# Peptides against a protein of PDB entry 6RGO: the designs that were tried, part 12

Target 1, 392 residues: chain A of PDB entry 6RGO
Amino acid sequence: MALKLLGFNQDATCFSVISSNKGVTIYNCDPFGKCFELEKSTSNDEELDFLVEMLFSTSLIAVVDKTIGASKRKKLKIVNTKRKATICELTFPHEIMDVIMNRKIICVVLKSDQIFVYDISCMKLLRTIDVRGEKLKSTSKFRNSEAVGDIGVRVSLSTDNNSILCYSSYSKSDKENAPLNDIVVFDALKCIQINVLPAVHQSNIVCIACSPDGMLMATASEKGTIIRVFKTIDTENDEPILVNEFRRGSRPSRISEMKFNHDNTLLACVGESDTIHIFALPVTTTEADANEDDTLQQSSHSLSSSINGLQYISKGLANRFGKIIVSKIPTQSQQRHVAYIKIPENAKYRIGFPKDTTNTIHICGEDGNYLVYSIPRNEVGPCTLVKSNTFD

## One batch from the design tools (peptide)

Design b1_p10_2 (made by RFdiffusion4)
Fold by OpenDDE base, seed 1:
Formats: C-alpha cells, structure tokens, sequence
Structure b1_p10_2 (fold): chain B 392 residues (1-392), chain A 10 residues (1-10)
C-alpha cells in the first residue's frame, strides 16, 4: 500500500501516516498501536494528501485536507480525537503549506508566505506575519509551480510555553530573486521580533528546527551539506552567535526534517539520503557540579581523524560568512560523538526524540517500519536497534 | 492509549 508519512508529534509519543485505503491513521509509540483514524471520505482513487499536526499525546489535532480542490486546501479543522468532533474550522485566503503548534500557539503558513499566529486556547488571531513585506506585494507572481519542493517560508516553534517561532525570510537584496536565507526569531506570545539572523546560508533555507526550550535553532539550505546551529535570543555585539557547524555530507541532498532532543544535547537530521545523522551538541556545564574530583585518566586517544562531520570553524572561516561571531565553543573535554542510522534507499523517514530517554530516537518510514534506536554516548558509530514495529 | 483531553473554547 502507498503510505505517506506526516511525522511525529512534539514528544515522539505518536506519529501520523496517510494510508491510501484508510485515510489518516495516528499510531501510539508505546505501547505501539493505532490510537486514532480519520476515514477516507471519498471512494475516488485520488491520491490522499493531508496536513496533520497532533498536540503531544492530547485529544487535539489540526487537519488540512489537501486531496480535493482549492477550497479544502485553505481550510484548517481543529478536531477532538476522543469525541471525534470538529471543534472549529478556519478558512484562509491562500493554500495552507504548514501547521505547527504547542500548548499555547498554532502557526499556519500559507502559500502567500504569510504566517498566521493564533492563541490555541481560544483560536484568536494574535498576528499575521507577511514575510514578503509590503514592498514586494506588487511583483511576485505566485509561483504556480505544483512542483513538490517549491521554495517557501519554513517555520519551527519551540515546544515549551515560551513559544519561540523561527521562520525563514527574504534577504534585503534589490534583486527580484532574493533568496530565503535570513531567519527571524519571533516571540509568538508577545508578537515581538526578538532577533534577525541575516544570510545564514548562501542559498534558500529548506529546513529549520527550534530546540524545545527555544534557545537554539538549526538551519539547512537546499544544498543540505552544512547544518548551522545558532542561539535564537542571545547576540554578541548585536551579531548572531553561531554555536555549531555540522557537515551532513559532501554530496548535495535535501534535508526534510531536523529535531533537537529534549535536553539540547543532540541534533538529528533526515532527508533524501540513505542516512539519518545525529550530531552531538556541546553541553553547557553550569559551573555547579565541577566539584567531584574523579581523577579518571581519560586516555586522550586522538579521535581527531574520523570526525569528518565536525568542522571546528577555524577563526579564518568566520570572515567568509560575514560578521557571524563564532562564539568560542568552550573546549569542554567531553568527547563529541556523531551517530548514524542507515535507512533504505529512496524511503522517506521521519524522526522524533522521546522526552524521557534523551539517548533514544524514534523513526518511522513510508516502508511501514516504526523503529526505536539507542544512540551511542561516547563513540562515533551506528545506533543500535532496540525495538521495531510495522504499520500499514 | 487514552489521550489527554485538551479543551479549546473558540
């Protein structure tokens, strides 16, 4: 059967899929099983297309039917899964491209490069963000490309109550074809712009991940070779702080999803490649626990050569990316590891980090596999498969 | 699996 993955919820307790025969199915991860189904309303052999965003392990889902006609593609349904009832329906002026939420905020991204920010508790509109700005309204023909993969606004929202929204924006170039290579950091509750990170890549940004606490953001361009991690709020001399630069690979490959784990120690990425990559982030040790004098002679075996994925930005590379102040990554003695998972070629996978186990990752594939992996802590290597389930 | 009841009052 043709499966289409919608993704994990915020804490990887559930994932959503489209089955050609059944419609939308939501699976619980542990115990593994079906927890909700949206039946196919039409007997037609039309390819099902949906957006479904689930709010954690709650009865709340946001649904957009993209299958049939331009009218449904503009409708957001908020559904209670326990009651099997629509709570409300919102209609937008343009097609819905993305929906993201936490316990406070729903963000709706339109094909018009507009972001609608709602208070989830009452579905009140807090802000409309026009990413194209007022000046560009006149000349941009809507890209009528039905091409799967059109460059549009990307968003990510912190899963906490602070509700830090990161979105891609157009660079201030007088050129008609300005790249979507700026990032705006926005307080979605207060409706205030906090920060702007200019030109974080040379090409359009296609993937963004916000950390659960909203303090970090990861970005990838259409090249998908380099992932950059920035502080969202903190600046040094009014300049963005680059925390990490990771190399996913040497060959261009689209990154479809990135996720931080719940303690900001790991960043995972997945896309068109045969490999899920998991990068270690430097733990900011708060000074408190430095007192245990355990003189373990860690033999400094020079793991220098095989960490081809961790480019220490030498001081000289900072000058090529403009005034991005590379904060001195503290040379904390913690062994940086990079982990990986091999996935079938051409299989689309989605990723999620469970809250309670920071060293595990959940993945699911359009091949019908739900897999739980253990992440190695002190070595560079493959993840270990811990649990597997199948779905249809 | 029983989901947490999340109430919205639109």
Amino acid sequence: as target 1 above (392 residues)
Amino acid sequence: FEPEDFTINP
Scores: peptide ipSAE 0.415, ipTM 0.934, DockQ to the pose 0.686
Fold by OpenDDE base, seed 4:
Structure b1_p10_2 (fold): chain B 392 residues (1-392), chain A 10 residues (1-10)
Amino acid sequence: as target 1 above (392 residues)
Amino acid sequence: FEPEDFTINP
């Protein structure tokens, strides 16, 4: 059977798949098993295409049937899986490209480069973000809407209630073909733009991940060789804070998905390569916990080790075509993965981090494998397979 | 939506 992966929910407790014979199936991860099935709307042997976004382990799913005709591709159904009922149906002016949600917000991405932001509790439209309209305000040239197939607005939403939305936007370059290489950070609840990160890559951004708390974001371009991690809200001297720059590889390979774990200590990426890469993030010690008054008088050995002041010369080269985020991280100091998983070549995989086990990763493949791996803490190496299940 | 629309799936 041809399986198509839709992915994990926000906490990796469930994943969704399209089975050519059955339609959409949602699996629970633990205990492993089917928790919901949505039958195909057609008896035809048409290739099934769906978007499904699940709200954690809840009875709430958002569904877009993309299988039949241009009309269905514009319809979002909100379904209660327990009631087996459509509780809301929305029709959009353009094809739905993506749907993301958390406990507060649904974001619907259209082929028109519009993002519709809804309050999930009542499906009230909070904002329509027009990424093209924003570009047209910044650039005098209409792009003819020949969206070269795969390039569109990418989005990621924090899984917390703060609902930090990161989306790709068009650079302010006067070039007719301005890339989608800016990122906007948006408070989806307040409908306020918080930050803009200009030209985070040289080419279009094809993958974005927001951290669960919305404090970090990871970005990858079409090249997929470098992953950049930024602070979302914080800035230094009105400039974006680059926290990490990771090298996935030297060979170009599309990254399809990235995810942070729940404590922001790990970033995983998957795509067209035979390898899931897991990177370690530096633990930002928030200074807050230093108030334990542990009065222990331990002795004064003043090891005056001369921390040579690395003068970070922030040469902000404002090129004529916009501020480019110059990596301050030398190519030699680019961190590699700390862990990896080998996957079958040409198999599409999706990734998820469970909330309760920060050193565990869930993966599922179009090969019908659901796998749980343990991530090594102190060693660079392969992840250890802990659990395996199969699905069809 | 009703609170029941947000219940954990069985």
Scores: peptide ipSAE 0.030, ipTM 0.682, DockQ to the pose 0.145
Fold by OpenDDE base, seed 2:
Structure b1_p10_2 (fold): chain B 392 residues (1-392), chain A 10 residues (1-10)
Amino acid sequence: as target 1 above (392 residues)
Amino acid sequence: FEPEDFTINP
């Protein structure tokens, strides 16, 4: 059967798949099993395409049927899975490209490079962000840049209630083909722009991950060789703070998904390569808790030994054109993965971090494998397979 | 698995 992965929910307690014969199936991770099924609404042998976002382990899902015709591709359904009932339907002027949510906010990304921000509690529209319109205010020419292929606005939302939305925006270059290489950080609740990270990559951003708390953001370009991690809100001298620069590989390979774990200690990435890479983030020891005298020699063999090379190069090189170029971390200080998982070269995988086990990663493949791996703490190496299940 | 009830009032 052709399986298509939709992904994990925010806490990796469930994942969603499209089966050509069944429609959408949601699996629970532990105990492993089917928890919801959305039957195919049409008897046609057409290839099923859906967007499905589940809100944690709740009865709420957002569904877009992308299979049949331009009308369904513009319709968001909010469904209660316990009641098996549509709560509401929203119709958009353009095709829905992505849907993300937390307990407060739904964001709907359109093919028009518009982001519709809703209060989830009442489905009230809070904001329409027009990423193209922001560019047009800077550049008078509507080029119908038919977005050649899969290059569009990318979004990520914090899973917490702070609802930090990170989205890719067009660089303020007078060039008609300005890349989607700026990031905007947006408070989705207050509808306020918090920060702008200019030119975080040289080419279009194709993957963004926000940390669960919204304090960190990871970005990757179409090259997928370098992953950059920034602070979202905090700035140093009105400049973006680059926390980490990771090297995924030497060869270009598209990154399809990145995820932080729940304590911001790990960043995983997956894509077109045979390898899921896991990177360690420096634990910001807040110096504040140093005063309680309790002599418990917890030999926290902190992962500190490999962190010695992170000089904060806060030196934004203003280029000769007055643009802040994010200072490149020297190639010597580019961290490699601390752990990896080998996957089949042609299998699409999705990743998720469970909340309760910060050193565990969930992965699922279009090959029908759901796998749980333990991440090594004290050594650089392969992850250990802890649990495996199959789905169809 | 029993999902948490999440109610919205659109």
Scores: peptide ipSAE 0.404, ipTM 0.931, DockQ to the pose 0.707
Fold by OpenDDE base, seed 3:
Structure b1_p10_2 (fold): chain B 392 residues (1-392), chain A 10 residues (1-10)
Amino acid sequence: as target 1 above (392 residues)
Amino acid sequence: FEPEDFTINP
């Protein structure tokens, strides 16, 4: 049967899929099994298309039926899975492209490059962000929406209560064809812009991940060869906002998803490649815990020597004008993966990090495989398969 | 599996 993956929830305790015969199914990861099913509204052999976002292991899901007609693609249903009831329905002026949530906020991304930010507790609209309106203030030319292909606004939300929203924005370049290569960091609760990272890539950003705590973000462009990791907030210390630069590969390949683990020690990426890549992040030792574990110092020294190469962000010019010049880091100083998983060619996979096991990754495929891997700590190499299940 | 009951009041 043709499966379409919707992905994991925020803590990788559940994942959602579209089955061509059944509709939307949500699986629990442990114990493995079906926890919810949304039946097809229509008996027609139409290709099912849905957006489904689950709020952790709760009774709350957001659903967009994209299967039939332009009108349904503009409707967001909030459903209680325990009661099998629609709580509310929202209608938008444009097609819904993405829905993300945490325990505080729902963000709805439209094909119009608008982001609607809601308080989840009462579904009150807090903010409408118009990413095109910001561009039009900088660039006098209305680009007709029809010529913007597969490249829209990308978003990621922190899973914590701080509700840090990262989104792609148009660069303030005098060029008629300004790319979506800026990142805006936004406090979704306070509705305040925290930071703007200009020109983080040379081409459009196609993937963003926010860390669970909202302190880090990862970005990838259409090329998908380089992943950059940034601090979301300027620290009072003259520390560079660009904390890591990872090389996924030498050949261009689209990255579809990135995730941080719960403690910000790992970043995983998946996409059109036969390989899931896992990168190690430097642990920021706060000076307080310097007392006990002398044994971890040896692995950190090899990573720290590569970070000293990142110091070629010329400290002097960036501070004075708020222009983060992403210096071209030499290709030789770009970190590789510390671990990897081989996946079938042409199979779409999604990734998630469970909260309780920082060295475990959950993956699921449109091939009907749910797989749990252990990530090696001390050696660069393949992940070890720990658990496998199949779904239909 | 029993999901946590998350109620909203729109």
Scores: peptide ipSAE 0.412, ipTM 0.932, DockQ to the pose 0.706

Design b1_p10_2_s1 (made by RFdiffusion4, then SolubleMPNN; from b1_p10_2, 5 letters changed)
Fold by OpenDDE base, seed 3:
Parts: sequence; structure tokens; C-alpha cells
Structure b1_p10_2_s1 (fold): chain B 392 residues (1-392), chain A 10 residues (1-10)
Amino acid sequence: as target 1 above (392 residues)
Amino acid sequence: STPEDVEIKP
């Protein structure tokens, strides 16, 4: 049977799949088993297509049936899985491309490059972000909506209550074909733009991950060779917004998903390649808690690979080209993965980090495998398989 | 464990 992966929930306690015969199935990770099933609305042998976003280990799911008809693709259903009941239905002017949520906010991304931000508690609209309308204010020419292929607005939301929304935006370049290579950082609760990161890649951004606390953001372009990690907020200390640059590979390959672990020490990526890559992030010791004198000489060999290569491009050039955030980081300062998982080349995989075990990663494949791996701490190498289950 | 029951009031 053809399986299609929808992904993990925010804490990797559940994952969602589409089965051609059954519809949407949600699996619990521990204990492993089916926890919910959504029956297919059609008896036809049509290829099922759904968006499903689950709110943590709760009864709340957001569902979009994309299988057939332009009308269904514009409807968001909020469903209680315990009651097996639709709580509400929202209809949008355009096809729904993505849905993300946390305990406070639900964001709905449309094919129109609009982001609808809702208070999840009452489904009240807080903001409509018009990414195209923002471009029109900065650039004289519309891209006709139809000529933009598979490249739309990408979003990621912090899993905490701060509700930091990161989204891709169009460059202010006068080119008719301006890339989606800017990032906007947005407080989804206050509905305030916090930051704008211009030209974080040369090509369109196709993948974004926000850290659970919203302090970090990872980005990848269509090339998927370089992953960049940024601070979401400008710190007063003139610290570089670009904190890491990781090399996934030399060959172009699409990254479909990235995730931070719950303590911001690891970033994982998955996509069309035979390899899940896991990168170590430098622990930014916030100086605030340094007052407790506990002299535990944990010789954390801080692999402070001092990113000494960010030469201050002097303030004088900033006026003409805007804030150049991405100086050419020398190829020598590009960090590689610290760990990896080999996966089948033709199987799509999704990734999730469990909250309670910072050195564990959950993965699931369209091959019907749910796998739990241990991440090595002190050595660069393969992850160790700890648990495996199969699903259909 | 059973999922946390979340009530929203649209």
C-alpha cells in the first residue's frame, strides 16, 4: 500500500500518515500503536492528499482534505480526536499550503502567499500577513500567481508560548522574479515584526526551522548544500546574527524538514538524500545563570571553533546595500554533521526530537518504519538504532 | 496515556 508521511507532532510523541485504504492514521510513539484514524471521505481510488497538524499529545488536530476539489483545499477543519467531532471549519479564499500550531497560535499558509494567524483558544483572527502585498510596497511588479511553481512561502513556529513565527519573504530587488530569500521574524501573539533577515540565501528558501524557544532559526535554500542558523532577535552585544553555517553536502539535494532538539544543542535535517544529518550547535551560555558556584569541571571541550572569519564589514557600506547579514563565510568555517542516519534513497522520512531525551531522535519512513536512534555525544559517527516498529 | 483533552470555543 502507498504510505504518505505527514510528520511528527511538536514533541515527537505522535506521527501522522496517510494510508491509501484507510485515510489518515495517527500513531503514538511510546507505547507504539494507533491512537486515531480519520476515515477517507471518498470511495474512489483517488490518491489521498491531506494536511494534518496535531497539537502535541492532545485531542486537537487541524485537517485539510486536499484529495479532490478546489473547495475542500480551502477548508480547515479543527477536530477533537477523543470526541471524533469537528469543533469548527474555516474557509479561506485560496488553497491551504501549510498549517502550523502551538498551544497559543495556529498559522494557516495560503497559495496566495498569505499567512493567517489565529488565537487557537477561540479561533479569532489576530493578523493576516500578506507576503506579496509587502513585496508590492517594495517592488513595482507583480509575479503572476500562476507562474510561481512549487516555491511558496515557508513558515516555522516556536513550540513555546512566545510563539515566534519565522517566514520567508520576497527580496526587495527590482527584479520581476525576486527570490523568497528574506526571512521575517514575527511575534505571533503581539502581532509585531521583530526582525528582518535580508538575502539569507542566494536562491529561494525551501525549508525553515524555528527553535522550541524561538531564539534560533535554521534556513535552507533550493540547493540544500548549506544550512544557516541565525539568532531571531538582535542582541545588544553586537553579536553576529548568523551563529552557524553547516554543510549538509556538496551535491544539491532538497531538504524537506529541519528540527532543533528541545535544548537547542542539535539541528537535524532530512530530505531527498540517503542521509539524515545531525549538527551540533554551540551552546550560547547566557551569562545570566553564571552565579551558582558549582565548580563541576565538566570538561566540555567546547568545540569553540571560533568563527573568527566574520570580519566586520565596516559600517560605511551598510547604507547602500542594507544590512549584509551573510558575508561570504570562508568554506573552512563550514561545520559538518556530528552524527548521521542512513535511510533508503527512495523513501521519504520525517524527523522529530522527543522532549525528555535530548540525545534521541525519532524518524518515520514511507517504507512503514518507525525508528528511534541514539545520537553519539562524544564522537562523530552513525547514530545507534535503539527501537524499531513497523506500520501500514 | 490518553491525549490531553483540549477544548476550544470558536
Scores: peptide ipSAE 0.317, ipTM 0.901, DockQ to the pose 0.756
Fold by OpenDDE base, seed 2:
Structure b1_p10_2_s1 (fold): chain B 392 residues (1-392), chain A 10 residues (1-10)
Amino acid sequence: as target 1 above (392 residues)
Amino acid sequence: STPEDVEIKP
């Protein structure tokens, strides 16, 4: 059967899949098994497409029927899975491209490059962000640049209650075809723009991940060769703080998903390549003042000691045109993965980090495999398979 | 475990 992966929930306790014959199925990771099914509403042999976002291990899901020809591509359903009832249905002026949520906020991304921000508790609209309208205020010409292909606004939301929203925006260039290479950091609760990171890549941003706490974000462009990690809120002299620059590979390959683990020590990426890459982030040991209490020196040889890569505070070269260009970290200072998982060639996989096990990663494939891997701590190498299950 | 029941009041 053709499976299509919808992905993991925020804490990787569940994942969602589309089965061509069954509709949407949600699996629980531990104990492994089906926890919810949404039956196919149409008998047509049309290829099923859905967005399904689950709120953690709750009864709440957001569902969009994206099936081609369906008038439903503009409709968001909020469903209680325990009651098997639609709580509300929202209709949008344009096709829904993405839906993200946490315990406070739902964000709905439209094909129009609009982001609708809702209070999840009452489905009240808090803000409409018009990413094109912001561009048009900078560039007078309405080109109906129908974004040819998969290029659109990308979003990521912190899984905490701070509800830090990171989204891609059009660079303030006089060029009619300005790339989606700026990042806006937005407080989704207060509806305030916190930060703007200009030109974080040379091409369109196609993948964004926000850390669970909203303090970090990872970005990848269409090239997918370099991943950049920035602070979201903190700035140095009103300039963006680049924390890390990772090299996924030498060859261009699209990154479809990135995720931080729950303690911001790891960043994983997956996409069109045969390899899931896991990168180590520098653990900021806050030097908590060593008050003298003599308790057990368990030598946590944190991985921090060997990757004393120079903090090149890459002073943004203010280009002659007053744009802060994030200076590239020298290629020699670009970190590689610390761990990897080999996946079947051309298999689509999704990734998730469980909350309680920071060195474990959950993955699922359109091949029907749900896999749990242990991430090595003290060596660069392959992850170890700990558990496997199959689904259909 | 049974999923947490989340009530939304639209």
Scores: peptide ipSAE 0.306, ipTM 0.896, DockQ to the pose 0.758
Fold by OpenDDE base, seed 4:
Structure b1_p10_2_s1 (fold): chain B 392 residues (1-392), chain A 10 residues (1-10)
Amino acid sequence: as target 1 above (392 residues)
Amino acid sequence: STPEDVEIKP
């Protein structure tokens, strides 16, 4: 049967799938088993397409039926899975491309490059963000071109209550075809833009991950060769802080999903390649722990070796293109993965990090495998399979 | 665990 993966919930306690015969099924990860089924709305042998976003391990899901005609693709249903009832139905002017949520906020992304931000508690609209309208205000000459193909606004939301929303925006370049290569950081609760990261890639951003606490953001472009990690809120001299630059590979390959673990020590990525890559993030020692170890006076000698480092004055070629901020960051040695998982070629996988076990990763495949891996801490290598289950 | 029941009041 053709399975289509919808992904894990925010804490990887559940995942959702589309089964061609049954509709949407939600699985619990531990104990493994079906916890909810949503029957298909049609008797037809149409290819089922849904968006389903689950709020953690709650009775709350957001559902968009994309199977049937342009009208249903504009409807968001909020469903209580315990009551098996639709609580709310919202209709949008354009097709729904994505739905993300946390305990405070629902964000609905439209094909129109609009983001609708709702208070989840009462489904009140807090903000409509018009990413194209922002572009037009900055670049008065450019027509609202419809998003060509899979290129559209990408979003990620912090899983905490701070509700930091990261979204891709159009660069302020004088180019007619300005890429979606800026990031806006938005406080979704206060409805305030808190940061803008201009030109974080050369091409459109196709994947964004916000950390659970909203303090970090990972980005990948259409090339999927380089992943960049930024601070979301903090700036240095009004410039974005690049924390890490990771190399996924040398060959272009689309990244479909990235996720941080719950302590911001790991970033995983998955996509069209045969490999899930896991990268280690630097532990930012908060200055608080530095004060206790001041006691060990060990007098080790001042070997003053005067290595005359040649100051290569690289002449600044002021190229007219909007300065990719990355050019000012010292070329951090592009770090490789610390761990990996091999997956079947052409199998789509989704990833999730469980909250309670920061060194484990949950993965599920359109091949019907749900797998739990242990991530090695002290060595670079393959992850170890800990648990395996199958679903249909 | 039973899912947490979340009430929305639209």
Scores: peptide ipSAE 0.313, ipTM 0.898, DockQ to the pose 0.772
Fold by OpenDDE base, seed 5:
Structure b1_p10_2_s1 (fold): chain B 392 residues (1-392), chain A 10 residues (1-10)
Amino acid sequence: as target 1 above (392 residues)
Amino acid sequence: STPEDVEIKP
């Protein structure tokens, strides 16, 4: 029977799947096993579709029944998994496209390009962000919601309590067909816009990852050939700081998910390709004061390949229409992966980084494989399989 | 491990 992967939780301690027979199942990663199951409410042969967002390893989940024909695609259920009870139900004016949470905030993304921001502790609405309303103040034409294929507002939320929300926005150009290629950085607790990164790609942004601390974000467009990493809050002369530009490949391929590890040293990406790519971020070594003293001359010729990541100040090229497009880092300065995992080309995979082991990655596939890989530290190469489990 | 019980008061 077809499994559908929903994803890992914030710390990769659990993952959720849709089983056609049972409905939603949540697995614990260590020890591996089923920890929760949502029974299928309907006997119909309809393809089950759900959104499930977990709050770490807590009893709290957010659930949306997205099954075609289900009158429930506008309803968010907050469920306590220990009590097996719905504790809150919210109804929205439009279909729910995404739900993301941390210990403070729930963000609900609608097909209307609205983001509803809630305080998780009391389910109080803090803010409604209208991504179209900001565009409509500049451009009068509503795009009919039907012509928006796989292109919607994308969101990512920091897993910490700072609750930095990154979302895709429409570029301020007077063109009726403005792409979703701007990024807004938003403090979800204070309900203030912190930063705006204009035209970070030439096409719509389809994937965003925020770092756990909210200090970095990764972005990918529909092409999925280049990943860009930016600072979220910091600016240089009111311009966005581009930290890294990674090349996934030369062929277009959709990126479905990206994640930072817990210490912001690695960025992983997965999608429609046969390869999970893992990129190294430059560790800003704080120059710890080299106190001179300790004499141990152990002559290990560590080839310190000084990856002097030249901070390319992306001088925005003013296009003929006054749009600052983030300058492409020269192709010679585009970094490749440091590690990779080969996966079946037709299997959808999800990725997660565990908190306690920064050089370990968890992956799960719609093929029913849960796999733990070790990431090489000192060499460019394949990851090593450490553990494998199967699920149904 | 048993999941942490989180109480929400809507």
Scores: peptide ipSAE 0.263, ipTM 0.883, DockQ to the pose 0.739

